# Designs tried in a protein design run: peptides against a protein of PDB entry 6EJA. Part 120

Target 1, 276 residues: chain A of PDB entry 6EJA
Amino acid sequence: VEYMPANPVRIAFVLVVHGRASRQLQRMFKAIYHKDHFYYIHVDKRSNYLHRQVLQVSRQYSNVRVTPWRMATIWGGASLLSTYLQSMRDLLEMTDWPWDFFINLSAADYPIRTNDQLVAFLSRYRDMNFLKSHGRDNARFIRKQGLDRLFLECDAHMWRLGDRRIPEGIAVDGGSDWFLLNRRFVEYVTFSTDDLVTKMKQFYSYTLLPAESFFHTVLENSPHCDTMVDNNLRITNWNRKLGCKCQYKHIVDWCGCSPNDFKPQDFHRFQQTARP

## One batch from the design tools (peptide; made by RFdiffusion4, then SolubleMPNN)

Design b2_p20_6_s1 (from b2_p20_6 with N4R L14I E18L S20E)
Fold by OpenDDE base, seed 1:
Structure b2_p20_6_s1 (fold): chain B 276 residues (1-276), chain A 20 residues (1-20)
Amino acid sequence: as target 1 above (276 residues)
Amino acid sequence: FFARQGSSGGGAWIDGGLPE
């Protein structure tokens, strides 16, 4: 018997999608769709076919909207953070959408728990923010992430311009760029004018893979720091031997990794995981 | 609650940079 919350949370799903994976997106969308949630979809500026398909879907469902603006996002690009920040602002300005949590997804994501389970869990922990940390040495993380390097996104490329200093007095953290954030924290990130938010927005505007670190860093240094949970409620098939091949060197002046596809042999991982 | 498959979707992980 699943716990049924008296005041169930409502989720704003922010979908960042690109390419031609319309069928995959449709399957994923159907799997996560619920009338009580909200879906805000950003389609890459270059993905016009997908955009048309998504627009069609948005016309069929009142709780599905498409961003009127579109960015051309690249792997590791600072523009991805901009996409999230703008989406957050938009969602907060949509007074007719009373969402409680912000969850980002891509077309490559798929639910492995039921909606009821998700809602029950988030309703229980509605005051928490779920961000997965790297779980290793911070100094190494900074070096590997290139956080001490200055990057500029220009002409669909992340240019490494030089070195920079990590701001003093800031505890830098990061990990996964997939997270679950409560509305209160999103409001803080969006509207706060304090030095932390202002400086971090500036800093991460010139950061590679900023979404992997921005929200972690802001949260941990903010008055909301006690709300952090080191769990993003995601399972990702990481095999660095297969996924770390510097395959993005043509886009960014850095080496990165990508997750791998799950295979039938990996199905046991879904059953054995202790994470919700 | 969610599983991520493949390299698509913009999310990744940096493993290494250029020499210091």
Scores: peptide ipSAE 0.236, ipTM 0.753, DockQ to the pose 0.571
Fold by OpenDDE base, seed 3:
Structure b2_p20_6_s1 (fold): chain B 276 residues (1-276), chain A 20 residues (1-20)
Amino acid sequence: as target 1 above (276 residues)
Amino acid sequence: FFARQGSSGGGAWIDGGLPE
């Protein structure tokens, strides 16, 4: 019997989706759907077919909404962070949706635990934020991420403009752009006018793949720094040999990697992992 | 709690140089 908390957390799932994979999205959505949670879906501006499909779903469920605004996002683009930040603001302004946690997902994600397990876990750790760090040398991370470089997103391209310095007094961190954030921290990120949040928003608006580092850096330098858990509760299939081919050179003035699809042979990893 | 497939976007960066 799964533990049932007296005050279960309610989750705002933010789905950032693109392309034409409507069936995949539908399957994933059905797997994560629960009446007590909330689903806020952003469809890429260029994905009109998918947008129509998602709108249809949103009309069927009262706890599913689609962003009225749509961004044209590119791989590695700064606009992805803008998407999350705007969605966070929207969700906080929806007073009829009392969510406790923010979880971002894509159409390529899939739950490997039950809703009850997720809710029980997050209810126990409702004051924590779950961000996964890179776990390597930080200086190397900065160099590899290009955080010391200035980028501009324009015309569906990330242009490298030159070098820049990391802001003084800031401990930069990062890793996965998939995370679980509690409402309190989201409120801080959204509404705080302190120097940290203000400067970081500006800094990361010219950053390559900013979602991999923005929330980590803000959290660790904020009054909420003690709430960080180095675990994003995700399993990602990383194989650098297969996923690092500089395949995005046409989009970004940088070479990057992508995770790989799981294969049936990888199934044991889901069963053997001790991570939630 | 969640598994991510390769087509989910995002990624990690590997080289600070211009792509060839």
Scores: peptide ipSAE 0.245, ipTM 0.763, DockQ to the pose 0.687; fails the geometry check
Fold by OpenDDE base, seed 5:
Structure b2_p20_6_s1 (fold): chain B 276 residues (1-276), chain A 20 residues (1-20)
Amino acid sequence: as target 1 above (276 residues)
Amino acid sequence: FFARQGSSGGGAWIDGGLPE
């Protein structure tokens, strides 16, 4: 029997999508759709076909909106963080959408638990923020992520311009760029004028894969630091041999990795995971 | 609660991706 909270949390799902996989997106959307949640969809500026399809969906549901602005993002680009930050601002300005949690998704995501289970869990931990850390040596993380390097996104490329220093007094962290953030923290990130938020926004505007580190770093150095949970409630199939081939060198002056597709033989991982 | 696959996301780790 699933616990039914008296005041269930409402979720703002932010979908960042690109390409022409309309059917895949539609399937995923139907799987996560609920009338009590909100869906804010950003379609890459270059994906006009997909944009038209998504607009059709948004016209059918009052709790589905499409960003009026569109960015052209690249793998590892700083513009991805800009996309999230702008979407957060938009969502906070939508006074008619009383959401409690921010969850980012792509067309490659799929729910493995029921909506009731998700809502019950988040309702119990409504004051927490869920970000998964790398779980390794932090110095190594900084080096491997290139956080001590200055990058510039320009002409659909991440240019490495040189070296830079990590700001003093800041504990840098990061890991997964998929997370669940409560409204209070999103408000802080969006509207705070303190030195932390201001400096980090500037710093990460020249960062490779900024979404993998920005929110972690801001949270851990903020007055909200005690709300962090080292769990993003996601399962990702990582295989070093298959996913790390420096396949993005043509668009980024750095090496990167990508997760692998789940196979039928991986199904047991969904059943045996300790994560809800 | 969610499973992720494909080329979406990924770390800058040349010797291995970050587990999620």
Scores: peptide ipSAE 0.248, ipTM 0.730, DockQ to the pose 0.435
Fold by OpenDDE base, seed 4:
Structure b2_p20_6_s1 (fold): chain B 276 residues (1-276), chain A 20 residues (1-20)
Amino acid sequence: as target 1 above (276 residues)
Amino acid sequence: FFARQGSSGGGAWIDGGLPE
């Protein structure tokens, strides 16, 4: 029996986009667009052509807005977290947009389930936060992520400045920087003045790939810790043998990985996955 | 619910061995 929610959740989709992939973005947008949801689009400061295209879209749909501010984000940059945090604040201040969930997407994402299925699922689990953990040794994660290193984003580069300690009493976690967060947790992250949120915002402002760990860490150390689901409801084609080439050394003082494109041969993965 | 292509995202995996 298909679950039909009496009070369906409404989603704030935050799209962080860059480059010249206007057609790709348009296809993705059309695939995820629904009148009951909200779309808040951040276009990289350097992507003026794309920004113009996105502005045109936003004028056509009342539930589509573009960030009036734009950041120049780089791979692994701390500014990406800033982008999310600011977008969260903006969305919370938009009283005319009663959203229930925050979902971040890029132009490289594509839905593999229907809107009805997504809404039904999130409506059933409206009190949960969906974050995918790394699934490996935490100490190893810290080392590989460089969480014990201090980074500074400057001049389109992530500079490694030195070593740092993980704050005492904090259990660090992380994994995917793609997640689904409920409004309550977003409110907490945005407006809480407790020591946890304050310290973590400071800590992660000097962190490489902060979005992969910030929300995990804050959630798990917060009063909302019991709301975590170790699933981000995404399928990502991770093949580290192919994707880990240290290809970002020109941008960051660290080695990173990227997921791989799906091929037609990978179609079975969409069919066999048990997670929505 | 969503599939992600390789053109976006990423994660750190190891120290690049750069000088401190």
Scores: peptide ipSAE 0.253, ipTM 0.768, DockQ to the pose 0.608; fails the geometry check

Design b2_p20_6_s2 (from b2_p20_6, 6 letters changed)
Fold by OpenDDE base, seed 2:
Structure b2_p20_6_s2 (fold): chain B 276 residues (1-276), chain A 20 residues (1-20)
Amino acid sequence: as target 1 above (276 residues)
Amino acid sequence: AFAVSGSSGGGAWIDGGLPE
């Protein structure tokens, strides 16, 4: 018997989607949809067909909204962080949506646990933030991520402008750009005017793949640092040999890689555990 | 784990012939 919390958490799912895979998105959406949660969907500015499809969905469900603003994001672009930050602000300003957790998803994501399992787990750990760190040498991470390089997103390209220094007194961390953040921390990130948040927002506005490091860094250097859980409750299909081919050099002045998609036949691997 | 993540994510590295 699963634990049923007395005060179950309500989740704001932020879906950042692009392309033309409306059927895939619909399938994923149905898999994660629950009446007690909230769904805020950002569709890439260039994905008009998908936007129309998502708008139709939003009209059918009161707890589904589409961002009135749309950004054109590129792989590794700083605009992705801007998308999340603006979404967070929007969600906090929606007083009629009392969400407790922020969870980001893409159209290529898929749940492997039930809603009840997720809610039970997060309700138990409602004061925690779930981010996955790289788990390696931090200096090496900084170098490989190009965090000591200045990037400018312009004309659908991430331009490397030169070198930069990491702000003094800041312990930089990062890893996965998939996370689960509690409302308290999101409020801090959104509305705090302290030096940490201010500096990091500026710093990461010129950062490659900022979502992989911004929230980690802010959290670990903030008064909320003790709420960090090194687990993002995600399984990512990483295969460096297959995914790291410097395939984005035409978009960014850096080499990058991507995880692989899971196939239906892979899902049996994830059915053995009960916990997220 | 709650969900599997697709290929929309990424990671950066200095390999591939780009100068450091």
Scores: peptide ipSAE 0.281, ipTM 0.786, DockQ to the pose 0.556; fails the geometry check
Fold by OpenDDE base, seed 3:
Structure b2_p20_6_s2 (fold): chain B 276 residues (1-276), chain A 20 residues (1-20)
Amino acid sequence: as target 1 above (276 residues)
Amino acid sequence: AFAVSGSSGGGAWIDGGLPE
């Protein structure tokens, strides 16, 4: 029996999806769906079939909406951050959706805990933000991420334009682009006009995989810095042998690694773990 | 942990030796 909080948090799930994996998305959606939560789905501009399928789902549930705008995102593109930021703004402007947490998901994600477990946990830590740091040498992280390089997303490509400096006085951090953010921090990121948020939005608009570092960096340099938990409640299937093949060099002027998808048969192993 | 994450997001970049 899971603890039932008196004031359970309500979650805005933001799903950023692309391709033709409608069945996979449907399975994942069913696994995470609850009437008390909210689901905001962005479908890549090029994925029209998937968009039609998602629209059909949204018509069946009052707490499921699809972004009226759609971006054409590329792997590692700065536009992914734009997608999240715009989604955050939209969600904050939806006065009929009183959500407490922002959680991003892809079609390749899948829950390994029950809704009750997630809600109980987040209700206990409702004032915290869950971001996972890389846990290694930060200077190395900056170099490997290309944060000291200027990139421009144009014509479905991330062009490397040259070198740049990390902004002065900013403690850069990053890691996973999967996170759980409380509404208060999302409000700050969305509406703050302070120098930090303004400069970071500008800086990361020319950054590779900006979602892996933007929220970490903003949070740690903000008045909300004490709310960070170095845990994104995610398990990522990292296999560098399989995932580090520079497979995106045709899209980005950089070599990178990507995690691998989990298979359904692997999920039972994670459900038995004690780690949140 | 709440969920497993797939290949749709996340990465570790490497200086891939591209021409400067």
Scores: peptide ipSAE 0.266, ipTM 0.771, DockQ to the pose 0.552; fails the geometry check
Fold by OpenDDE base, seed 5:
Structure b2_p20_6_s2 (fold): chain B 276 residues (1-276), chain A 20 residues (1-20)
Amino acid sequence: as target 1 above (276 residues)
Amino acid sequence: AFAVSGSSGGGAWIDGGLPE
């Protein structure tokens, strides 16, 4: 028996997309579209064809908007976090969109649960934030992420400038850059002027892969720390042999990994997974 | 799980910064 909430949560889906995969995006969009949710789409500044296609979609649906600003993002770049933070601010300023959760997606993502299942689940846990931690030694995480290194995004490159210290009194955490955040926490991140948020925004503006750690770190050190769930409700296809080949060294002064794409035939198996 | 996440956006770390 599926739980049907009396006050179902409404979701702001933030789609950060790039490239020319308009058909793929369209398919994914149709799979996640519901009239009660909101869709805010950022198209990479360099992806003009995709932008035109997305604009056409936004004109057809009142609950679909495209960011009037566009950033040129790179793998591991601090600008990705800026994209999320700006989109959060925009969404909070849209008083006609009463969303309860922020969910980020890419064009390569695809749902494996129904909308009803997602809404039922989030409605039950509407006060929680879903962030997946790395689950390893934190010192190792810091070292491997390069969090103790200063990076500058400039001219489509992440320049390593030198070493830096982790701010005192801050428990750094991180993991997946895919998450589900409730409105209350997004409000805190967006509008708080406390030392934590201010310091972390500054710190992570010079961080490699900032979206993998910023929200974790802010949440766990904030008054909202008790709302964290170590689960981002995502399945990611990690194959380290294929994904960890230092393929981004031309973009960033660091070596990193990326996940692999799933095949359509894999979806059936994932849908059978008991874990949400 | 709600969705599968594709190869775009996400990442992980490995040991190995560029030589100084």
Scores: peptide ipSAE 0.267, ipTM 0.786, DockQ to the pose 0.593; fails the geometry check
Fold by OpenDDE base, seed 1:
Structure b2_p20_6_s2 (fold): chain B 276 residues (1-276), chain A 20 residues (1-20)
Amino acid sequence: as target 1 above (276 residues)
Amino acid sequence: AFAVSGSSGGGAWIDGGLPE
């Protein structure tokens, strides 16, 4: 018997997609689609074919919208954070979409839990924010992430301009750029004018892979710090031997890793686990 | 866990010949 919440949470799924894998996206979309949730899709500015495809979907479902603005995002670019922040603002301004959680997804993601399971879980922990930390030496994390380096996104490249200091009095944290954030925290990030949010937005506009650290850092230093759960409810196929080849050196003045895709036959390994 | 994440994510490192 599965728990059925009396007041189930409603989710805003934010899909940041690019490329030409429309069929893959369609399959994933069907797997996560529910009439009670909301889907806000950003298609990379350069992915016109995919944009046309998702526009067709948005016309078929009232709870699916496509961003009227489109950014040309690059791996590790600060523009990815801008994309999330703008989408958050948009979603908060959509008064006809009463969502409770913000969940970001890519076209390469796939659910391994049912909608009922997800909703039941989030309804139980509706006041929490789910961000996964790196779980290692923080100083090492800062160095590896290049957080003490100043980057500028320009001409589809992340230029390393020099060194910078980590702001004093701020507990910097980070890890996965996949997260589940409650509406209250998203409101804080979007509309707060306090020094923390203002300074962090500025700081992270010159940061490599900003989405891996911005929300962690803001949350942990905010009045909402007690709402953090060190779990993003994601399983990522990390194989650094295969995924760490400095394959983005042509895009960013840094070396980066990427996780590997799971195969469909691998899903049975995770669907049987008890880990949320 | 809710979902598996694909290859769109990332993480940085300092090896590969690039200076800090």
Scores: peptide ipSAE 0.264, ipTM 0.766, DockQ to the pose 0.554; fails the geometry check

Design b2_p20_6_s3 (from b2_p20_6, 6 letters changed)
Fold by OpenDDE base, seed 4:
Structure b2_p20_6_s3 (fold): chain B 276 residues (1-276), chain A 20 residues (1-20)
Amino acid sequence: as target 1 above (276 residues)
Amino acid sequence: FFARQGSSGGGPHIDGGLPE
């Protein structure tokens, strides 16, 4: 629902990018750029060409910054969560950037709504956190995600070391690693010293694809649990028949899936979706 | 609000384990 908010939210877009898709990133960036938002871009440590390109962009716009630190992230790597957590801390320490929402994006994302629509929506629901759950049996989710397995990221590989227990008293959840988080929750995740945050940071540092579950689990077990909306406001072309081929076994000691590209015939999905 | 394409590097989602 669109309305003119009296106090429009300002968004911190965290872009995690890698590879050589500079033109793609540029197109996406132009599509989402607005002077009232903030853009914090992490370029994979191995993507030097892209890093140079992104640095050029950051010099042209005052509300665009590049992480001074860079991680070498791999598919499914725990380092991705570290990237988000560090970026959150950085963003909170940037007192000159009064952002209200954290949104993570990649070069493969593209807006399908206007900025005004996004801002209007988030301004209306500024106290909510938008995370999409898996929608499956929780036990199956744990098993399929390997959450009861201990993983170690080392030498560009996710090594499965053995079994582990889910921490007692914790309701584990997860789904998409693409989300929209309000500043208050990000502050909690970043600065809280309670047992939940402390234990979960430790637990998920040894987790496969931790970003798919960490924020869900922390949120749902936190005092902020009532702020969860089971919607990440994303459309992803999931076709497990096409996307689940265990194609990442060379990187991780587990099987995974990937989304598929949208085709022109899928355009109707953008129009007919109930998602804002 | 956003559509996500597949990526050459593969998008993240776990849906299967390895046998013990």
Scores: peptide ipSAE 0.297, ipTM 0.790, DockQ to the pose 0.561
Fold by OpenDDE base, seed 1:
Structure b2_p20_6_s3 (fold): chain B 276 residues (1-276), chain A 20 residues (1-20)
Amino acid sequence: as target 1 above (276 residues)
Amino acid sequence: FFARQGSSGGGPHIDGGLPE
């Protein structure tokens, strides 16, 4: 028997999409679409065909909107964080969309649980924020992420300019750039003028792949720190041997990794996962 | 709740280092 919450949460899905995978996006969208949720879609500035397709969808559904602004995001670029932050602001300013949770997705994501299950879970934990940490040595994480390096996004490239200091007195953390954030925390990130938020926004504007660390760091050092759940409710097929080949050196002055596709032999992983 | 594929626009993860 599925638990039906008395006050079900409503979700703002922020879709960050690029390329020409319109059919894939459409399939994913249909899989996650529900009338009670909200969908805010950012299409990469360079993906005009996809943008046209998404606009058509947005005209068909009242709870689907497309960002009027578009950024040219690159792999690992700081602009991705800007995209999320601006989207958060936009969503908070949409008073006609009473969302409770912020969930970011790409066209490569697909639901493996039902909407009812998701809503039931988030309704139970509506006061929590779900971010997955790296789960390793933090010093090593900082080094591997290049957090102690200064980066500048310019001309579709992440330039490594030099070294920098990690701010003292701040517990830096990070992991996955896919998360679920409650509205209250999003409000804090968006509108707070405290030293933490101000400094972190500045710091992460010169950070490689800042979305993997910004929200973690801000949350854990904020008055909302007790709402942290070390789980982003995502399954990603990581195989470092296959996915870590410095394949983005042409874009960033750093080495990174990408997840791999799931294969039929991996299906058991979906069944064995006890955590949502 | 969500699974992510890698080849069709999968998200990055730095976990790397200086280019060799």
Scores: peptide ipSAE 0.292, ipTM 0.802, DockQ to the pose 0.561
Fold by OpenDDE base, seed 2:
Structure b2_p20_6_s3 (fold): chain B 276 residues (1-276), chain A 20 residues (1-20)
Amino acid sequence: as target 1 above (276 residues)
Amino acid sequence: FFARQGSSGGGPHIDGGLPE
């Protein structure tokens, strides 16, 4: 029997999707859909077919909306952060959607726990933010991530322009670009005019894979720093030997990594994970 | 609570570096 919280959290699911995998998206959507949650879907500007399909879904459900704006995002592009930031603002301005948590997903994600389990868990930890850190040396992270390099997204490419300095007094962190953020922190990121948020928004607008580091860095240097949980509640099939092949050099002036697809032999990992 | 497939791209860049 799952614990039923007295005041269950409501979730804003932000889906950032692209490509032609409409069937996969539909399956995933059905798996995560609940009447008490909210779904805000951004479809890549280049994915018109998918956009049409998603619009049809949004017309069928009152708690599903599609972004009226669309960005053309590339792997590692700064525009991905812009997408999240704008979606956060939109969601906060939707007064008819009283959400408590922000969760980003893609079409390649799939739930491995029930909605009741997720809601129960987040209701218990409603004041926390869930971001997974890299777990390595920060200096190494900065170097490998290229945080000390200036990038410009232009013409579907991330151009490396030169070197830059990390802002003084800022503890840089990062890891996964998949997270769960509470509304309070999202409000802070969206509306704060303090020096931290202002500087970090500027800094990360010229950063490679900014979503992997922006929210971590802002959170850890903010008044909300004590709310961080080093767990993004995700399972990723990560194999560096297989996933780090510098396969994105045609898109970015840097080498990157990607996770691997799960295989049937990996099924046990879904059931035996220590982290939900 | 969620599992992600690798085919979507955009995984962690932590092990990245300068291109050859």
Scores: peptide ipSAE 0.285, ipTM 0.779, DockQ to the pose 0.712; fails the geometry check
Fold by OpenDDE base, seed 5:
Structure b2_p20_6_s3 (fold): chain B 276 residues (1-276), chain A 20 residues (1-20)
Amino acid sequence: as target 1 above (276 residues)
Amino acid sequence: FFARQGSSGGGPHIDGGLPE
């Protein structure tokens, strides 16, 4: 039974979008839009058409803003983490937007629960952070992620420069780069000057797909470690046989994977999922 | 609460090593 919370959480949705799929984005936006939430949209620097379309939307809604800065992001690029970190700072500096949770989305995401269900759930667990771990051997994760390799993003390519050591005393973790973070933890990541945050920001600036590991690692090694929930409240259609073909070797000096589209035969997954 | 569709450039995940 759904309950109406006395103090419902308000969500900052951070949309990172690129390409020319304006209609798709519009449909997704309409599906997730609510007057009580906030929408902060970053459009890839190279996607000028999409940027113009998004600007039009932002002018129609007071709770929709577009980043005044734009980054050129690539698959696996460190700049994606920079995008999230900068957006977090911006959102914290927006005193007129009292958000409680940070949720990142792309144009390829779609809601499978109602807004009321989402708000009710997050209001109940407002002190928690939702990150999904890889769920396998950590050493294998490090190797496959290339965390022990040094990467440099330059000229729309992730260059592998050599080997590196994992910082001592740090428990490295990671998994999905889709998460839900509470404001308190975002404040910590954004403004803390402790060695953990400082060192991890430096470390992950030379990391392949840093968003899949940075927030996990920082959270688990921070004073906020007890707030972690191993669930990102997302459903992704992973089929490694179809999605892992080293298809990004032209962009990164590493092999990666991408999720697959849901098909009609996958419909049961939406109905039977235990995840809220 | 959200479903992620496949994308050629979005929703990446590393699960490999050096490219062949």
Scores: peptide ipSAE 0.296, ipTM 0.798, DockQ to the pose 0.628; fails the geometry check

